# Designs tried in a protein design run: peptides against a protein of PDB entry 3ESW. Part 265

Target 1, 322 residues: chain A of PDB entry 3ESW
Amino acid sequence: NNIDFDSIAKMLLIKYKDFILSKFKKAAPVENIRFQNLVHTNQFAQGVLGQSQHLCTVYDNPSWHSIVLETLDLDLIYKNVDKEFAKDGHAEGENIYTDYLVKELLRYFKQDFFKWCNKPDCNHCGQNTSENMTPLGSQGPNGEESKFNCGTVEIYKCNRCGNITRFPRYNDPIKLLETRKGRCGEWCNLFTLILKSFGLDVRYVWNREDHVWCEYFSNFLNRWVHVDSCEQSFDQPYIYSINWNKKMSYCIAFGKDGVVDVSKRYILQNELPRDQIKEEDLKFLCQFITKRLRYSLNDDEIYQLACRDEQEQIELIRGKTQ

## One batch from the design tools (peptide; made by RFdiffusion4, then SolubleMPNN)

Design b2_p29_6_s2 (from b2_p29_6, 14 letters changed)
Fold by OpenDDE base, seed 4:
Structure b2_p29_6_s2 (fold): chain B 322 residues (1-322), chain A 29 residues (1-29)
Amino acid sequence: as target 1 above (322 residues)
Amino acid sequence: SEIDKLIEELGKLIKLYGIEKVKEIIEKL
């Protein structure tokens, strides 16, 4: 009997798809209990959940995307993308174009658009006066600042004129299009929105040790790519652990379709104790939140995302970008 | 079932080699 290997192969693929889809079904009562207990008893889990409730959805705002695209110099951006794309001899329509776009957006954002703000300039003395600014501490937002999702305002006194300058830490990325300044939080927040505004698959990566960056899903590379707007960095996940010698414990990626522990991509040395949660509980938490984010997706979308997840997990285990 | 075992083994292969490689292997069978 000639074993129809093709038929068996097709059957196995179908059964595998069904098996994968079965994992994304509505959580069992036991899983819900475990989740509830975890987020109520573990502060780190509660923090991850809280971040997911914001970061996984906030950037999926079409009105914000329009405002971003109206604010950016798209003519300059696309001119530069087209120039570099053509220079490298790529044909039009290649998936690699999006990688060039992200690289130009990194350049444009850092060099032309946004500014790093260690200290604000004096509102009275004007530009390049930050050296004269003494921190007085932080306070709550005023009535105007509160309109732009401001959690805290850093207060500075000018040593030259004695005037007070407020540096509100805005969490509204649309306000950041106006202010065009901040630290890693403001940079990553607005840059995440910028990438999303181009229709890209983007995750916000939170590091417990006071840094944040993005990941972009490259269709050309068929993987998640490290993107740091502060560093103008593309596909350099090693910069923190190796170049900065940064000690880190957790890196968690937040996207519309999932929450993923990406620590293995970025924590290559100098790992701090991962003592905030059990590894099994963190894995469960991320999977549980991811399942919830995918509940409205169809079986094909779920399967495609599950294939991406499996590839990413393989990458993270092997320590090799495919 | 025997099919469930095969799915489990396929899942192990996917974890080892990646889904695309496993698809390629299956398609070449």
Scores: peptide ipSAE 0.023, ipTM 0.555, DockQ to the pose 0.255; fails the geometry check
Fold by OpenDDE base, seed 5:
Structure b2_p29_6_s2 (fold): chain B 322 residues (1-322), chain A 29 residues (1-29)
Amino acid sequence: as target 1 above (322 residues)
Amino acid sequence: SEIDKLIEELGKLIKLYGIEKVKEIIEKL
């Protein structure tokens, strides 16, 4: 009897799918207790949970996507993408078009749209006056600033005219479409929304050592790709550890479909002590939050995402051996 | 069961090689 290896293979794959799906069923009471105890006793775990409650869902706003698309010069963006795609993209397949789109959005955002703000210009003296600005400290938002999810306002005095200029640190990305200035926080916040507005799979990466960036899931490369809007950087995860010689302990990625410790992608040298949480507890926390984010997905979506997660884990393990 | 052991071993292979490569290996058997 010719063993129907194809039938056996199909049966094994079905059973494997069922096994994977079983992991995404409702959490056991013991897992819920472990989760509650962890977030109540560990401040780092509380921070990760708090960030996940915001960053995993805030960018999935159709009204915001419409406002973004109405605000950007789409004609310029697509003209530039089409121009680059026409050179080489047809030979590599249609999926590469999205990589060209992300690269153009990085260019457009940094060169044409958004501005880095070390210090604000003086509201009285006008443009190119930031050199005359002395920081006086930070305070809470006023009534107008509070409308735009402002946590803090940096206060500056002009050395030339003596007037006060306020630099509100807005967390509302729609307000950032108007102000068009900020630091890494504002850059990453708005750029994450921009990428989401094009229907892309995007994660917000938080680094404990006061930096933030994005990851984009490239269908062409079939992996998560480093994207830093501040640096106009695509697929350069090494820039922090190698080029900046930055010391880092944790990089956590937040997306609609999960929370992932991506530290292995970015922390290549000069690793700081990972003493904020036990590794097993961090792994459990990220998996538990990820499981919770996927509760409304169907079995096929859960399975596809689980396969993607396993592929990413392989990449993160192998990248240390190269 | 023997099937559960096979699924466990399959899961180990998937963690080592990825699902697509494991599918390709199984399809060549």
Scores: peptide ipSAE 0.026, ipTM 0.640, DockQ to the pose 0.244
Fold by OpenDDE base, seed 2:
Structure b2_p29_6_s2 (fold): chain B 322 residues (1-322), chain A 29 residues (1-29)
Amino acid sequence: as target 1 above (322 residues)
Amino acid sequence: SEIDKLIEELGKLIKLYGIEKVKEIIEKL
């Protein structure tokens, strides 16, 4: 009997697709019960769920994308991208252009557009007066600040003129296009929106140990790429563990298509105890939220994303094949 | 079914080697 291996192979691939699609169907009653119990009993799980409800969808706003593109110096950005692409990019194909774009956006954002704000300048004394500012604490937003999704306002007193300067911690990224200053939270928030506005696949990465950054899916590299706007860093996931010698426990990536524990990409040494949730429960939680985010997708989209997920899991287990 | 077991094993192979490598293996069978 001539075993038609090609026919068997095709049949297996079809059956595998069906099997994958079956996993992304509506959660079984038992999974729903497990999910509800987990988020009600585990504070870390509740936090991950709460973040997913915001971070997975907030940046998918076409009106915001238009405002971003109207605000950025696109002529400068594309001129610089074209210039760098013309040097080295032609040999590597068109897909590398997007990597050059992200690198230029990192440069532009840090050098030309946004500012780090450890302390604000004195509103009365003007520019370069932050050294004269003493923190008095934090308070709730006023009526104007509250319009821009502000949870906290840092209060500073000028040692020179005695006036009070407010530094509202805005969570509205459109307001950040105006203010053009902040810390890692504001930087990552606005930069995530900027990358999304160029039609890129982007995730927001939350680290439990008070840092945040992005990941971008490079079609050229065929993987998720570390992107830190604060550091002007592209594809340097080691900077936290190695360069900063930072101790970390959890890194969770939030995107429109899923929630992923990416801790293995970034926690290379100095791992803190992962005691906030059981590993099996965290894996279940991320998978459950990811399923929910994909419920409206078609079978081909679900299958392509599932293939991408498996590739990422292989990368996270094996490390970068250098 | 025997097919379900085979799909499960295929899924394990895909998780270990990636979909493209598993396709290549299947194509060489």
Scores: peptide ipSAE 0.027, ipTM 0.635, DockQ to the pose 0.279
Fold by OpenDDE base, seed 3:
Structure b2_p29_6_s2 (fold): chain B 322 residues (1-322), chain A 29 residues (1-29)
Amino acid sequence: as target 1 above (322 residues)
Amino acid sequence: SEIDKLIEELGKLIKLYGIEKVKEIIEKL
């Protein structure tokens, strides 16, 4: 009896697909109750939910993508990408081109486009005067600053001329295309939008210990890749724990298709207590939000994303960056 | 659990076809 292994394999795949899809059905009433109770009783859970409501959707704006692409020197970017890609003789195929693009965007953004702003320059004295600036504190935005999603304004006095300079902390990434300066928040915010504008799968990674970065899904590497615009870093998840000796407790990735605890990728040493939420409740929360984000997707999209999620979970457990 | 059901079904397939053929099938997927 020639066992039709191909037929059996197909049946198994169908059953497995159906099983996976069953997990992404509308949440049961008990799951909704658990979710509501968790976000009402746990501040960390409420914070993750609040961030997901913004970060999972804000960058999926076609109008913003157009403005970004019109603002960047695309000719320079693609010229540099093509130059670096040509060195490898195309041996690795088309999928690696996107990795070269992300590496060039990191270079371009840090070297040519955006500026680190520890302190602003004096509005009166001009460029390279930040050394003369004394912080006076922070205040709320004025009427003009409020137009650009500004939560706080840092106030500085120039020691040379005595004038006040305002440094609004804009959360509008389109305003950041104009200002072209900031700290890790502004860098990551605009750079996340830039990567999204090239049609890439990107997540915003929030670290509880006051840092933020991106992840890009590399089709060449078939995994999520660490991307830090501030550091011009590609695939160096160890830089925080090892190079900076940073202590961390939580790293949460926010994308259009899900919310994922990626702490295991980045917290390699100096782990702080994870006492803000029970591990089981955090896992539940991320899965629950992820299910909600996928409710409008078709079965094939849900299945492909679920396979990607499973691969990522295996990676995070094994500690093997492939 | 649904995982237990899948494991049971995989177990049935392994019993029917042997582990090597099931691996070959999984590797072609």
Scores: peptide ipSAE 0.018, ipTM 0.510, DockQ to the pose 0.150

Design b2_p29_6_s3 (from b2_p29_6, 17 letters changed)
Fold by OpenDDE base, seed 4:
Structure b2_p29_6_s3 (fold): chain B 322 residues (1-322), chain A 29 residues (1-29)
Amino acid sequence: as target 1 above (322 residues)
Amino acid sequence: SEIDKMIEELGLKIKLYGIEKVKEEIEKK
């Protein structure tokens, strides 16, 4: 009896698809109870949930995308992309073009558009006066600063003129298009929006050890790619653990379609204790939030995303990001 | 279930490596 292996394979693939889709059905009562208990009893879980409620959806704003595209020098950006793309001998229409776009956006953002702000310049003394600035602490936003989702304002005194300079830590990325300065938080926030404005699949990566960056899904590489606007870095997930010798415990990626523990991509050495949550509970939490984010998607969209998730998990296990 | 785990494993293998590679693994067992 010639076993029709092709028929068996097709049947297995159908059953596999159905099985995968079944994981994304409405959560069972027991899962809801587990989730509720976890977020009420575990502070780290509550933090991840809180971040997901903001970071997974905030950048999906068409009005913001329009404002970004109107603010950027698109002519310069595309000119540079086209130049580098052509230089490497690629044909127009290749998926790799988007990788060149992201690389140019990294260059443009760091070199031409945004500024790192360790300390603000003195509002009275002008440019390049940050060396004269003494931190006095932080305070709440004033009435004007509060309009732009400002959680804290750093206060500095100029040692030269004695004037006070306020450095509001704006979380409104549209305000950051005006101010064009900040630290890793402001950089990552605005750069995430910029990438989203080009229609890219982007995740915001939160590191517990006070750093943030992006991931971009490259259709050419068929994987999530590390993107750090502060470092002008593309596909260098090792920079934190190896180059910086940074100690880290958790890296969590937040996107419109899911929340993923990406720690294995970035924590290559000097791992800190992962004691904030049980590994199984973190996995459950991320899966549960991801399931909720995908609730409105059709079966084909769910299956495609599930396939991407599986590929990523395999990548993370195999250490193939090298 | 054990069946679900098997479906997941085999389905993933087929998806990643193609049916021919899965055939080879089955025939070697």
Scores: peptide ipSAE 0.121, ipTM 0.713, DockQ to the pose 0.557; fails the geometry check
Fold by OpenDDE base, seed 1:
Structure b2_p29_6_s3 (fold): chain B 322 residues (1-322), chain A 29 residues (1-29)
Amino acid sequence: as target 1 above (322 residues)
Amino acid sequence: SEIDKMIEELGLKIKLYGIEKVKEEIEKK
């Protein structure tokens, strides 16, 4: 009897799909108990959960996307993308075009749109007066600042005129479209929204050691790509560990479809102790949150995302960020 | 290597899944 290898292969693929899908079924009671115990007993776990509740969904706002697209110089952006795309002689389809788009958005954002703010200019003395500013500390927002999700206001005194200048640390990315200045937090917050507004698959990466950046899923490269708006960096995950010689312990990526420990992509040397949570518990936590984020997806969507997750895990283990 | 460990873990998961499915089929009989 000729073994129908095609039939066997199809059957194996079906069984494999069913196996993968079984992992994304509704959490068992024991998993729910483990999750609840973990987030109630471990502060780091509670922090990751809290961040996921915000960062995984906040950027999926169609009204915000419209405001962003209305605010950006789309004509300039697409003109530059088209120019660079034509220059490299690629006749390749829409997939590579998105990489050029992200690279141009990085350029546009850093060079034309947003500004780094170590210290604010003096409100009285005007532009280029930040050198005269002395920090006095931080305080809560006033009534106007509180309208824009401001948790902290940095206070500065001008050494020249003696007046006080407030630097609100706004968390509302729409307000950042107006202010167009900030540090890594404001940069990453608004840039994440910008990328999302173009319909891209984006994650917000939180580093415990006071930095934040993005990842974009490139359909051309078929992987997650490091994106740092502050550095105008595309696909350079090594910049923190190697170029900056930064010591790091945790990098966690937050997206609409999952939460992933991406530490292995970015922590290449000078690893700090990972003592905030057990590795098994962190893995469980990220998987559990990811599972919850996917509860409304159909079987095909779940399977496609699971295949992508598996590819990423293989990449992270192999250290192939290149 | 860490890859070998992952392959081993995956192999174990596949084996466990196979065992569970065989058990389910036996219990239906």
Scores: peptide ipSAE 0.020, ipTM 0.493, DockQ to the pose 0.043
Fold by OpenDDE base, seed 2:
Structure b2_p29_6_s3 (fold): chain B 322 residues (1-322), chain A 29 residues (1-29)
Amino acid sequence: as target 1 above (322 residues)
Amino acid sequence: SEIDKMIEELGLKIKLYGIEKVKEEIEKK
């Protein structure tokens, strides 16, 4: 009996596709009840949901993408990318060009475009006066600052002239194109938008222990790649746990197509207690939000993303990023 | 071959499914 292995393989793939698609159909009533109970009873779950409602969609704004592309020195960026690609990229195929682009954007952003702001310069004394600044605390935004999604304003007094300088913590990434300064939050926020403006698949990674970074889906590497704009870091997920010896409990990635617990990629040692939510509930929550984000996608898009998710889960289990 | 890739993908998918089912059974005890 000539077993037509090709026919069997095709039939298995069809059945498997149907099975995967069945998981992404509208949530059962019991799942909706579980979700509602979880977000109402667990503060961490509520926080993840709240972040997903913002971070999963805010960067998918074509008007913002246009403003970003008009603001950046694209001629310089592409000149540098082309230069690096011409050295080594031709041997590795066209898909590596995007990795060179992301690396140049990291360089450009840190070296040429954006500034770290531990303390602001004195608005009266001018540049290089941050050493003279004493923190007085934080307050709410004024009427002008509130226009740019500002939650908090840090207040500083100049020890030299006695004047007050305000450092608004803007969440509007378009305002950050003007201010060109901030901490990890502002850096990651604007850099996520920048990467999105080039049409890239990008996730915002939130770490519970006060850090944030990006992930970019590399078509060349066929995986999610760690990207930290503050560190000018590409594919170095170990920097927090190993280089910084940072203690961490949760890393959650937020993208247009899903919410994923990526803790296993970044928490390599010094793991803090994961006591904010049950592991099964966190898994359920991320899957439920991901399912909702994909409701408008067609069957082929859902299947492709599900295959990508499975590959990522295998990677996270196998620890292949070492 | 394309078939070998498909078999490998299916094999990985079956393994992942099996692992998930085993975890679910352990969590129910």
Scores: peptide ipSAE 0.016, ipTM 0.440, DockQ to the pose 0.050
Fold by OpenDDE base, seed 5:
Structure b2_p29_6_s3 (fold): chain B 322 residues (1-322), chain A 29 residues (1-29)
Amino acid sequence: as target 1 above (322 residues)
Amino acid sequence: SEIDKMIEELGLKIKLYGIEKVKEEIEKK
């Protein structure tokens, strides 16, 4: 009897789908207790939860997307994308167009739009005066700065004129469209919103060792792609561990559809102790938050996302064997 | 359950590698 392997495979895939969907059903009481205990007893877990409550949802604002698209030079951006796509993109299919778009947005953002601010220019002396600025410390925002989700203001004194210049660390990405300057935090914050404004699947990656970047889901490459706006970097996850020789312990990605430990993608050498949480508890935490973020999705959406998650986990496992 | 684990493992293998690879593994036993 020729075993109808195709029929068996179809039945198995149905059961597999049901099994996967069962993982996204309402959390059992024991899971809720474990989650509550973990976030109350582990400071790192509480931090991850707190970040997820902001980073997973804040960028899904249609009004912000409209403001971004109205602020950017879309004619220039699409002209450049179309030019690059016309050279090589037709041979690779339409899905590669989005990769060209992200690469152009990286170029445009770094070269034409946003500025790195190690020290601010003196408000009195004008442009190119940052070399004369001495840090005096940090303080809380004033009444005007507080309107734009500012937690900290760096204070600088000009050595030339003696005046004080304030560098507010704004967390409002719409304010950053106006100020057009910052460090890795401001760069990543605004660039995440920019990518989201084009309807892209984007995650915000937090590194415990004081760096942040993005990931974009490429339909062409069918995977999450490293994107660093500060570095104008596309698909170079090795730059931190290898090029910078940076020591790192945790990289956590925050997106609308999930929270994922992506440390394996970026920590290739010089791994710091992962002593902030048990590995099993971190895995549980990320899965629990992801489950909560997907609570309103239908079964087909849940299944498709679960399939993507599995592919990513396989990629992260295989990448260590190369 | 042990059955759920088997379904997960086999389902994932079929999804990643197709049914032919699973067939090859069964025929080698």
Scores: peptide ipSAE 0.158, ipTM 0.741, DockQ to the pose 0.599; fails the geometry check

